Peptides against a protein of PDB entry 5CWW. Designs and how they scored, part 12

Target 1, 194 residues: chain A of PDB entry 5CWW
Amino acid sequence: VPKLQGPFDFDLNPEDEQDDEVELKDIYVIGEKPRVADLMRGEEEELEMMKEDQHNGLSLNIICLLSTSGQVKICLDIDGVEAQWLPPRSKNKRLFAPPPEPPSLLTFQTFDTLKPAEVTPDGWPMFSEDATSPYSFYVTHPAGITYISLTPWVFRLESELQSDSEAGTEFRIDLLAKGQGSERDRIFTQTRTQ

## One batch from the design tools (peptide; aimed at target 1 L161)

Design b2_p27_7_s4 (made by RFdiffusion4, then SolubleMPNN; its pose is not in this set)
Fold by OpenDDE base, seed 4:
Structure b2_p27_7_s4 (fold): chain B 194 residues (1-194), chain A 27 residues (1-27)
Amino acid sequence: as target 1 above (194 residues)
Amino acid sequence: SEERQKKLAAKLAKLVDERRAERKRAA
């Protein structure tokens, strides 16, 4: 039986976010593309297909979180959260080992998809995928629909993760940290019929 | 904040270094 994972600790969460203030409504997971090095143990045909996929993907899981207020939090799974299974019910109530430290996600970016005036108590924002890109998605809310693309920084980050050269890496990573560069476009706004 | 950005950069840099080291060991 799969073990329910979480809650996750959020590393580098915005200081202004009190944990109690953000009600999460939806989660969108973008699975990592497999590493070429891990695939070298597989068949050559699988290796070639995966090499092509690696040019278009990130070798990290991305966890997107959506709050009732329409805030999107983009988190990176740096530690590589693995699927956990419930240990077999050994009857021996051994003293509860301290709960393992919850896995941490690195908060890469946070941004709003709604204006303050669009936020409603009964609003239920949801993620939906973009069939054209695994790193693009939509946030749907009664007030409107927002297109989001992570592709600009995903490509740059993956380039660094795959680079054998240390030259300029620090500078480029600093640029990524300063300006993550997710695309955000409101594609539909519900006009309140007065 | 600038401090957060520096911390983020440091964490990403560490990750990049770890991945590079892993690839070098596998080669």
Scores: peptide ipSAE 0.613, ipTM 0.944, DockQ to the pose 0.778
OpenDDE base, seeds 1, 2, 3, 5: peptide ipSAE 0.613, 0.612, 0.611, 0.613; ipTM 0.944, 0.944, 0.943, 0.944; seeds 1, 5 fail the geometry check

Design b2_p27_8 (made by RFdiffusion4)
Pose (drawn by RFdiffusion4):
Structure b2_p27_8 (pose): chain A 174 residues (1-35, 56-194), chain P 27 residues (1-27)
Amino acid sequence: VPKLQGPFDFDLNPEDEQDDEVELKDIYVIGEKPRNGLSLNIICLLSTSGQVKICLDIDGVEAQWLPPRSKNKRLFAPPPEPPSLLTFQTFDTLKPAEVTPDGWPMFSEDATSPYSFYVTHPAGITYISLTPWVFRLESELQSDSEAGTEFRIDLLAKGQGSERDRIFTQTRTQ
Amino acid sequence: AAAEEAAAEKREATLEALKEALRRQRE
């Protein structure tokens, strides 16, 4: 039985989130690829409101177990800092009028690319893609350049990143 | 071994730069 890791602290998490934004209904994870795509796990979170949050696993989740009984507890040991994810982007997929209090939006994988996926909700369906943004970040991680890292990363963070488009809307039908 | 250590350090600096860029944009 491996150690339960969490609750993960969302670094740069949006402040003043509403109840239907904090409440989660689905999770979709795009695993890191071997060193084609991003060498990081991408953790996608779907709220009741239809809000989607894209998180990057900067630290890297790895194998962990609780300590053996052989280990003696040390008083002057530092408290274990909680695990962390980097909140890259957060965006709505529903208008306020489309949010149902007890709605169950769902993630769906795209057959052609793991970096594209769908959100399904009684209000409609939405296509989402993280490309090419995830490729641009991976190229910078593999960069052969001696300098310019902070400069190039600033442009990438200023990039709009993921793209999202509604493909279907259900009208006056719950 | 030294090349692998330098690559790891560059990677970590890149990810730290991304975090700081996002922080500045949200301030």

Design b2_p27_8_s3 (made by RFdiffusion4, then SolubleMPNN; from b2_p27_8, 10 letters changed)
Fold by OpenDDE base, seed 5:
Structure b2_p27_8_s3 (fold): chain B 194 residues (1-194), chain A 27 residues (1-27)
Amino acid sequence: as target 1 above (194 residues)
Amino acid sequence: SAAAAAEAAKRKAALEALKEALKKLRE
């Protein structure tokens, strides 16, 4: 999986200026759903398993950012959209292509995985993958482990991205905006042995 | 809650920006 190297440009609303001071600790990238054409070059068996997984993946890269305080920011990579809709650039133009501009990230959701009392200067949260789902992961911290799933909204967003009809788009976007967003569940809490 | 409304507004803005970006790519 190509590691997206920063810097990332955030289209942050000016009201999110307070979020700019957040010290990042970890990054978790969920790659865009591989194009069927790219999968056909690979193992046919993986294609059949992905077809059975009812959850069609998002056509955008998702970048999850984790702060030292346990704040998770889920961002959508707009540049992934360009890559999907642009005809495959002929290999020969890569030599003179300006260095790829840093990806523009749109913040879909921000939430905390730690209570204020659990935040410690020496405690570092980390992402870990869920082998059972590409759109689920964990945030681990000495204070506890939080399960996160993007599945509640990813499918709906993908459906909107693939929709050719402008009719009802505003309504569907409004529903996505007002929705609960990601599932979050604290599955483990470390009891301080007093 | 006011916080939920603010989050929804931010998310909506992000989704609208995404929609605009998609339109530009389709044109």
Scores: peptide ipSAE 0.417, ipTM 0.875, DockQ to the pose 0.040
OpenDDE base, seeds 1, 2, 3, 4: peptide ipSAE 0.414, 0.414, 0.413, 0.417; ipTM 0.875, 0.873, 0.873, 0.875

Design b2_p27_8_s4 (made by RFdiffusion4, then SolubleMPNN; from b2_p27_8, 10 letters changed)
Fold by OpenDDE base, seed 3:
Formats: structure tokens, sequence, C-alpha cells
Structure b2_p27_8_s4 (fold): chain B 194 residues (1-194), chain A 27 residues (1-27)
């Protein structure tokens, strides 16, 4: 049985966002692609096949959070959280290892998918995948459907993570942070029959 | 081993730079 992971520590939460007011309704996880360093430990033949895939993904897990109000929060797993399984009920009292420090998530971007007038108490927004891209997805709500794509920044960030040179990295990362260029497009709006 | 350690160090530096950049943006 998979172990439930959490709670997560959120780094750089806006002070003004009262965490107490955000009711989360859904989570969407985009798994990390293997890092070049991990591939170098494998067989040479497997390395060549995976090289083409390395340029098409981020070597960090992305965790997307969705609130009742349609707010999306894009978080990066900096610590590299791995899937954990419940230990078999072995009778041996394993010494209380100190609980591992909760993993930290870096909040990259926060944005809304609903207009204030579209937010309803009974509304239940949900994530759904885009079959055409691992870094694109939809937010569905009774009021409408919003397409989201992380592609504008994901590949740039991965390029920096894999860069051989530190020259210019700080500048490019600064531009990346300022741009926060996730695509957001309302593809369907439910017609309110007056 | 040395090359892997250097790569990891660079990766960490990039992530720290990102964290600092995001911090400055929210200030």
Amino acid sequence: as target 1 above (194 residues)
Amino acid sequence: AAAAAEEERKRKAVLEALKEALKRLRE
C-alpha cells in the first residue's frame, strides 16, 4: 500500500495568502524525468535511448494544487520526494528513527482559473491530463474549462539545471522567475441562460 | 565521482538562485 506523504512545507508562500482560507480540492503531480547523472550509472545502450527523452522533461517533480475557488498553485519538489511504501508489519520494533524532515516545496507560480463571479460554494474544480503533453493539463469547473501549459518555462529551467557553465545562470534564472510564463487559456465557458 | 559531485553542486546552485529570485519577486 502506498504511504501517504505529507504534510509538505511550502517555501515562499505569499504572506498575504492566508493559508487558512485556501481549501484544496485536487492535486496534480507531474513526475520528474531521470537526471543525466542517474543515466550515467546505467548501461550505455539504455543511456542512448534515454538521451532523447532527457531534453523533453524536467528533472524535478511538479506538484499542482487546486483550490475550491479555482486557484492553481504550481510547486517544485526541490528535495526530490520519492514514493514510499508502508513497511511490512514486521514484529521487530524498529527503533524510532526521528521522523524524516518534511519535504519542502517551492511555490513557483499562483494564478486563478475562475472569475470571482464564477466561484460558487458548491463548485468543485478538478484537474485532468492532456494526452498530447506531459506538461499541459486542464482545470474543469461547472463554469468552464481552462487549458494550462507549463512548457514555456519547464524546458528553460531544465536547461539551467543541466548547464555545464555557471556563466549567466543567475541572470537567466532571474528572467525565468519574473516571466513565470505558464500558458492559461479558457477553452470553454458555460453559457448562463439568463 | 568528482564530475557527479560538481554537477550536483551546480544543480543546487541553480535551485538556490531560483529560490532567491522568487523571493525578490514577492518582496
Scores: peptide ipSAE 0.587, ipTM 0.933, DockQ to the pose 0.844
OpenDDE base, seeds 1, 2, 4, 5: peptide ipSAE 0.586, 0.586, 0.584, 0.584; ipTM 0.933, 0.933, 0.933, 0.933; seed 2 fails the geometry check

## One batch from the design tools (peptide; aimed at target 1 S59 I78 S163)

Design b2_p28_1_s2 (made by RFdiffusion4, then SolubleMPNN; its pose is not in this set)
Fold by OpenDDE base, seed 1:
Structure b2_p28_1_s2 (fold): chain B 194 residues (1-194), chain A 28 residues (1-28)
Amino acid sequence: as target 1 above (194 residues)
Amino acid sequence: SAAEERQKLLAKKLAELAKRRKAERKAA
């Protein structure tokens, strides 16, 4: 049986965003790409194809949260929260180790997909996958559809995480944190026929 | 600004992660 994971603690939330006040409507998870070392247990031919693909992903889980207002929060799993299974009901009363500190997610970016005038109390925004990219997705709302891509920063961040050199890493990460740079394009807007 | 401070802290945490990952690769 899967162990219930959570609640997650959100680190670096904007001060004005009390998590308790934000009604979440949907969650979209982008799983981390496996490391080459984890793939080396497979056949050589799969290794070559995966080497090209490994350079094209983030070695961190990304958790996207969507509110009723169309706010998207992009969170990074820096600690590497692994799927936990309930220990088999072996009757051995393992001394309750102090509950591990709740897993924390790092809030990378927060942005809106709806204009204030498009926000409705009964609005139900939803995530949907982009089949062409693992790091792109859509937010669908009755008011419109927004395309989102994390690719502008994901590859840069991964490059820093995989770098064997510390030279310039801090500077480039600082630029990345300041820019954040997710692509956000409204691809459809519902025209209210007056 | 609060936003700038948040960005600085974000950068710091990501930099620490990068250093940790580098150290892990060197130890393996």
Scores: peptide ipSAE 0.573, ipTM 0.928, DockQ to the pose 0.808; fails the geometry check
OpenDDE base, seeds 2, 3, 4, 5: peptide ipSAE 0.571, 0.572, 0.571, 0.572; ipTM 0.927, 0.927, 0.927, 0.928; seeds 2, 3, 4, 5 fail the geometry check

Design b2_p28_2_s1 (made by RFdiffusion4, then SolubleMPNN; its pose is not in this set)
Fold by OpenDDE base, seed 3:
Structure b2_p28_2_s1 (fold): chain B 194 residues (1-194), chain A 28 residues (1-28)
Amino acid sequence: as target 1 above (194 residues)
Amino acid sequence: SAEEKKRQEVLEALKKALEKLREEEKKK
């Protein structure tokens, strides 16, 4: 049964109060890949298939947010979606466990897909998937189409998350954060025929 | 587990690195 990903309560960091003016139009979620440690609990045969696939994904959920202006925010779910097990329908009025704390989203990167002159009040940017890669997608707008790939940093981040050595981790993570190496390419621009 | 501890340390390092980056961007 596909677990319904519950509503992400976006605890917008209050310091980003200036970002509250950003009207969101679309959300694109890239689901986490299973962790190697979680695979060790499975049958040995599933372990071999997943080891090859694990090198191709991030063991964190990625949440992409798209504004009316074509701004993209790439967010990481760092708390992990604990599978909200549906509370067993046991009849006993057990005290409502406090609602699980909403997952904390960490904004990894923010960038624009539109030029200021391309932004229109009635413009409707939308996400669309890339069938060839789970970590690549498009932003479509009447003014044009932008290709985005997270691949350049996703692999590096996962490598750090799975590393057996703490040596140099802080340095490599600092470089990863500064690089913010999402690929962005405008693949189509609508030329206004004058 | 030791693995989960390392994972948490990586995520904390990432959070700190991104916080520093945002502070630097605000100064520009």
Scores: peptide ipSAE 0.579, ipTM 0.925, DockQ to the pose 0.634
OpenDDE base, seeds 1, 2, 4, 5: peptide ipSAE 0.577, 0.578, 0.577, 0.576; ipTM 0.925, 0.925, 0.924, 0.924

Design b2_p28_2_s3 (made by RFdiffusion4, then SolubleMPNN; its pose is not in this set)
Fold by OpenDDE base, seed 3:
Structure b2_p28_2_s3 (fold): chain B 194 residues (1-194), chain A 28 residues (1-28)
Amino acid sequence: as target 1 above (194 residues)
Amino acid sequence: SAEEEKRKKVLEALKKALEKLREEKKAA
């Protein structure tokens, strides 16, 4: 179980102009892809299946935050990457190591799933998983259901994380950042029969 | 625009993260 250890510090909060204390209502965590080394201890067949599944999972944890207003923040755990490559600190340094700095979350994307008129005090949005993909999910609210998919950018980001070539990295990441990030589709809207 | 600035910050953070990962891979 990936233990989300400790409070996440949001280093790159986009200054949302409205300092309105966004009350968080739900969290959806997408765990990082298992390391190939950990998979090699398992059945060879599962490793081949993961190689064939073109959607190689991201080597970063993704944390999705949902507010009462239906705002979704997609965050990346960048520090988790650093911790993975840090050689196992010798057992003795764990005792006096400064408490691990809380993982810094990078807000990759922020968007709304509800219109202002759909926001109600008693209507709380919630995350629900998509059984077909770990990188797709739903935001459910009494006013409607929104499908979210991270697949358009996750694959590209993972490709950059695995690339040993520095050549063109800046260009490809720039394209990633400028591109339309997550897919967002309202799949259902509740018609209030007045 | 505020959106462009946000994208720039994300880009810079991703670049920094990638650099760290590459350095750690070289040290391992």
Scores: peptide ipSAE 0.205, ipTM 0.755, DockQ to the pose 0.061
OpenDDE base, seeds 1, 2, 4, 5: peptide ipSAE 0.172, 0.204, 0.169, 0.207; ipTM 0.671, 0.756, 0.668, 0.759; seed 5 fails the geometry check

Design b2_p28_2_s4 (made by RFdiffusion4, then SolubleMPNN; its pose is not in this set)
Fold by OpenDDE base, seed 2:
Structure b2_p28_2_s4 (fold): chain B 194 residues (1-194), chain A 28 residues (1-28)
Amino acid sequence: as target 1 above (194 residues)
Amino acid sequence: SAEEKKRQEVLEALKRALEKLREEKKKE
């Protein structure tokens, strides 16, 4: 059983500490898809089923953070969680393995799901999954529901990560970063009946 | 591996691109 062990010490870069005390209310994690090269070490039959899913996945963990104000921060785990297989419980050696270095998170995109007038002290935004896509989700708030999809950039980023050519990579990555192509759509707005 | 090296280069390029964007947005 892969135990997701340990608090992700989000060492949010101290530069992000200077942003207003964004009180986080919820976290949504999209697990990485295995790389094709890593799958080739497994049984052939599991490989074929995973190949179809791999073409549409990102080989990086995505961590989405949601603030009390409805701000979403999309972060990438660029260090990768090396699945440390716990060595079999041989008895005695208290090998104090140094605590794994906290994963470095790269903030890819930040955006608001609420208008300033919709932010309330008692409002608790929450993430909810989209059963139709692992890279799509909802932010629910009393003021409304926002659909978010990461699909527009996830595929492009994975394509660059798997590319055999270095030609034009920097340019394409620059365009990807500038585009910040997450889809955001308010699917429901609660009308305040005055 | 050569693949891992390329992957790291892409991630570094992404990091640099995002840092530049952050700096540009801070100047506006």
Scores: peptide ipSAE 0.579, ipTM 0.923, DockQ to the pose 0.621
OpenDDE base, seeds 1, 3, 4, 5: peptide ipSAE 0.577, 0.576, 0.577, 0.577; ipTM 0.922, 0.923, 0.922, 0.922; seeds 1, 5 fail the geometry check

Design b2_p28_3_s1 (made by RFdiffusion4, then SolubleMPNN; its pose is not in this set)
Fold by OpenDDE base, seed 5:
Structure b2_p28_3_s1 (fold): chain B 194 residues (1-194), chain A 28 residues (1-28)
Amino acid sequence: as target 1 above (194 residues)
Amino acid sequence: SAAEKEEKKRKEVLEALKKALEKLREEE
């Protein structure tokens, strides 16, 4: 498997050989929701504000990758969760810990934001944040702007991550599978002035 | 079709996710 030369190992990419040739242009990271334990260290008022922001954030880091062709890959950092459950290894072994293995990213979804005819050698797609939602963002390109929202699946995935019961896991994952993936909407298209 | 390929890929990803979640729960 040609390891994409990058700080991330795509160990869980489905076997489609076509993904290996994707030239990455930009990265957008959505940090994991702060743990309740970390929130408990804050003032009680901050806890109330976070409860009102019903944005059930994902307990996983999301890494969005953007290719030069406008392809978006939504990746999940699974290793970030493992590190949370591992008891802090005793202080003394830190000195000789092998360099942290690059996080294994699970590619959750791949989709295009540009039509093949819109891809240009000089056109650079870029990510930009949505100030209204941490799980929404834009892909900007000279050909147009695409809105992307992860909201349709993030909540369901988080519910699965928080579920202590294996009962119904298959059903819930099937709902994730059958559900709408990330929402994408072309909000602006540059009209080619002839 | 392109849609069928995308669905197949999505199913594969979700199976991988399922396995990952199962592993995470076993470590608890």
Scores: peptide ipSAE 0.175, ipTM 0.734, DockQ to the pose 0.038
OpenDDE base, seeds 1, 2, 3, 4: peptide ipSAE 0.170, 0.173, 0.122, 0.124; ipTM 0.733, 0.732, 0.619, 0.614; seeds 1, 4 fail the geometry check

Design b2_p28_3_s2 (made by RFdiffusion4, then SolubleMPNN; its pose is not in this set)
Fold by OpenDDE base, seed 5:
Structure b2_p28_3_s2 (fold): chain B 194 residues (1-194), chain A 28 residues (1-28)
Amino acid sequence: as target 1 above (194 residues)
Amino acid sequence: SAAAAEEAKRKRVLEALKKALEKLRKEE
């Protein structure tokens, strides 16, 4: 089975060998929102306009993966964010710098959008955006349409990333991880004719 | 610097998240 070599390495625990067997069909990327530090470098007028957007975004890229079976994997680009804060390495064009290692993706959540009986060999699940929210989207399949929202945890994670205090952070992060709070709602199910 | 402190905080949060997720996966 040709493993889709994406430009990203999954920081999957080797024990999650089951995830490597998933055939991916689609990818949906949610770009990071500007960080507070990045906004503070802008003009004061731009800062006021973006303040409202900061409360509803995550300062991490989110990569959603969709398998042929309708499995969704929500991944966070952790390394991409770290690279932005590193001072530009001195332009010593070392002619032989090894290509930068692809950023590792942290799998936050994995869930199914289809029931086992709905999975077909010729199924073609696809992502589609929700115009009303950057952190909501749909998975469409011949068997039905599932609405997904990342909003329940995105705000909480961003709040921790921007927090000036470490008090309770570990506890709240633990709750966030355990909660896996993505919303999933089947909004349409195809009537079985057979 | 304030930027360095923020970066360190972000790193700590992400490490905590990674650890929490790893723990969760082991419990499942």
Scores: peptide ipSAE 0.555, ipTM 0.921, DockQ to the pose 0.668
OpenDDE base, seeds 1, 2, 3, 4: peptide ipSAE 0.554, 0.549, 0.549, 0.555; ipTM 0.922, 0.920, 0.919, 0.920; seed 2 fails the geometry check

Design b2_p28_3_s3 (made by RFdiffusion4, then SolubleMPNN; its pose is not in this set)
Fold by OpenDDE base, seed 4:
Structure b2_p28_3_s3 (fold): chain B 194 residues (1-194), chain A 28 residues (1-28)
Amino acid sequence: as target 1 above (194 residues)
Amino acid sequence: SAAAAEEAKRKRVLEALKKALQKLREEE
């Protein structure tokens, strides 16, 4: 299992051994929105403003990884959820406390933004934000620009995370996983003028 | 506490998601 020496341990399924050869070029982080329960400790007005924002956000960090080949991997920070409830361990982190186990990232979705013929050794794909939505972004490459939106499944996942109902959760999550409904749209393609 | 129940629910959802994603990888 290639330990990506990054700040995150990827619980990459060993079958993703082919992903071991994936050279990462960029990382895009979408920070979690605070949970309603955490906000209830604040002023009521701040709660109402944040409720509108919470309906449009995920209470999990999302880590997007971009390879040299234009492969995007969408990962969820599951351990970040546990860390929010850990009482601030007293700052007596003994100097020799084992480095905090890097948060385990759950790979939600993997897809390509480039065609195989568009992948070049000198190609350098990069993320860029969409100012209109925190859950939308672009992948730019010399061959083209791809718009990506996570909004379709983010809303559904957050709804399950906030739901008081246990009925049907497993089924809806199964559908969510199968659907993996990230939007992907190539908005620009560089035509090689032969 | 209500907070503990919510956290337990979140954990269950995430475990269900993990399992669902694992199944998809096995089917590919």
Scores: peptide ipSAE 0.548, ipTM 0.919, DockQ to the pose 0.721
OpenDDE base, seeds 1, 2, 3, 5: peptide ipSAE 0.547, 0.544, 0.548, 0.546; ipTM 0.920, 0.919, 0.919, 0.919; seeds 2, 3 fail the geometry check

Design b2_p28_3_s4 (made by RFdiffusion4, then SolubleMPNN; its pose is not in this set)
Fold by OpenDDE base, seed 4:
Structure b2_p28_3_s4 (fold): chain B 194 residues (1-194), chain A 28 residues (1-28)
Amino acid sequence: as target 1 above (194 residues)
Amino acid sequence: SAAAAEAAKRKAVLEALKKALKKLREEE
């Protein structure tokens, strides 16, 4: 039986965003791409096919959270949450090992997809995938549709994760964090037919 | 091992990222 995972701890949430105040409406997960080191255990042919896919992927899970207000939070699974299975019912009263510490999610970026005037109590924002890119998606709301792409920083982060050199890593990561992270584009706005 | 070195590198990158993000939020 698969073990339910969660709750997740969120690292580096903005102080003003008490997690308790954000009503989540949707979650979008981008699964990690296999790491090159993990692929080296496979057949050479399978390795070559996966290498091409890896160059454009992140070897970390990305968890996107969407609030009722259209706020998007981009989180990274830095601990690498592995699928956990319930241990077989061994009859022995194993002292309930303290529940493993919940996996930590690193909040990379938080941003709004709606203007304050567009937020409605009955609004239901939703994620939808972009069939053309695993690291791009849409946020749909009655007020409009926003395109989001993680590609710009995902590629750079993965490059650092796979780099053999430590030289300049701290500097490049600092630039990555300071830079404009995710691309955002409002592709549709619902005109209020007065 | 090469695997251990890679793991250490990944960890270092992620720690650097945490630090960088923390600094940004302190500046905002």
Scores: peptide ipSAE 0.569, ipTM 0.926, DockQ to the pose 0.810
OpenDDE base, seeds 1, 2, 3, 5: peptide ipSAE 0.568, 0.568, 0.567, 0.568; ipTM 0.926, 0.926, 0.924, 0.926; seeds 2, 5 fail the geometry check

Design b2_p28_4 (made by RFdiffusion4)
Pose (drawn by RFdiffusion4):
Structure b2_p28_4 (pose): chain A 174 residues (1-35, 56-194), chain P 28 residues (1-28)
Amino acid sequence: VPKLQGPFDFDLNPEDEQDDEVELKDIYVIGEKPRNGLSLNIICLLSTSGQVKICLDIDGVEAQWLPPRSKNKRLFAPPPEPPSLLTFQTFDTLKPAEVTPDGWPMFSEDATSPYSFYVTHPAGITYISLTPWVFRLESELQSDSEAGTEFRIDLLAKGQGSERDRIFTQTRTQ
Amino acid sequence: TAEEEAEEKRKETLEALKEALKKKKEEE
């Protein structure tokens, strides 16, 4: 039985989130690829409101177990800092009028690319893609350049990143 | 070693990303 890791702290998490934004209904994880895509796990979170949050696993989740009984507790040991994810982007997929209080929006994988996926909700369906942004970040991680890292990363963070488009809307039908 | 230099450069890139995102949030 491996150690339960969490609750993960969302670094740069949006402040003043509403109840239907904090409450989660689905999770979709795009695993890191071997060193074609991003060498990082991407943790996608879907709220009741239809809010989608794209998180990056900067630290890297790895195999962990609780300590053996052989280990003696040390008083002057530092407290274990909680595990962390980096909140890259957060965006709505529903208008306020489309949010149902007990709605169950769902993730769906795209057959052609793991970096594209769908959100399904009684209000409609939404296509989402993280490309090419995830490729640009991977190229910088593999960069052969001696310098310019901070400069190039600043442009990438200023990039709009993921793209999202509604493909279907259900009208006056719950 | 070359492997250690690659790991240091990767860490630096990820730290730069975190700082850029923090600045962007502060500007909003």

Design b2_p28_4_s4 (made by RFdiffusion4, then SolubleMPNN; from b2_p28_4, 8 letters changed)
Fold by OpenDDE base, seed 2:
Structure b2_p28_4_s4 (fold): chain B 194 residues (1-194), chain A 28 residues (1-28)
Amino acid sequence: as target 1 above (194 residues)
Amino acid sequence: SAEAEEEAKRKAVLEALKEALKRKREEE
């Protein structure tokens, strides 16, 4: 029986008390791409065609969270959601192994898609997919539509995850973390007709 | 094993990322 994956524990540093009060309205999940090493178990011919396609994905699940205020939080599942099977109910009250530490989500980036003046109590921002890219999506709100792309950092992160060399990794990761992160573009703004 | 080494490298990258993001947050 597949173990119900419990709620993701956000490794939110407890010091930012402000993050705990964010009312989430929507979730958008980008599933992980298989690792090249995992695909190497497949037939050689599929491997060459997949090399080009494999460069286009992250071997980590991405969880995007959207608040009522239009705040987006991009989180990475760094522990990997391995299919945990429920241990067989052996009759003996064996001490439940401490529940496996819930998968920790690493918050990569947080940003707003709405201006404070655009936030309304009845406003309901929603995610929508971009059919052209699994790593791009939209946040739709009555006030406007924001395009978001994770492509600027996803490829670089995957390259580091697949790298055979540790040389310069720390530096490149530091640059990745300090960079602009996700692309954001407000593609539509609803003009209030006076 | 080569697989174990790859997993160790992967883990190291993710730890480095976690630390880098932590430092960024402390600087903000």
Scores: peptide ipSAE 0.582, ipTM 0.932, DockQ to the pose 0.725
OpenDDE base, seeds 1, 3, 4, 5: peptide ipSAE 0.580, 0.580, 0.581, 0.580; ipTM 0.931, 0.931, 0.931, 0.931

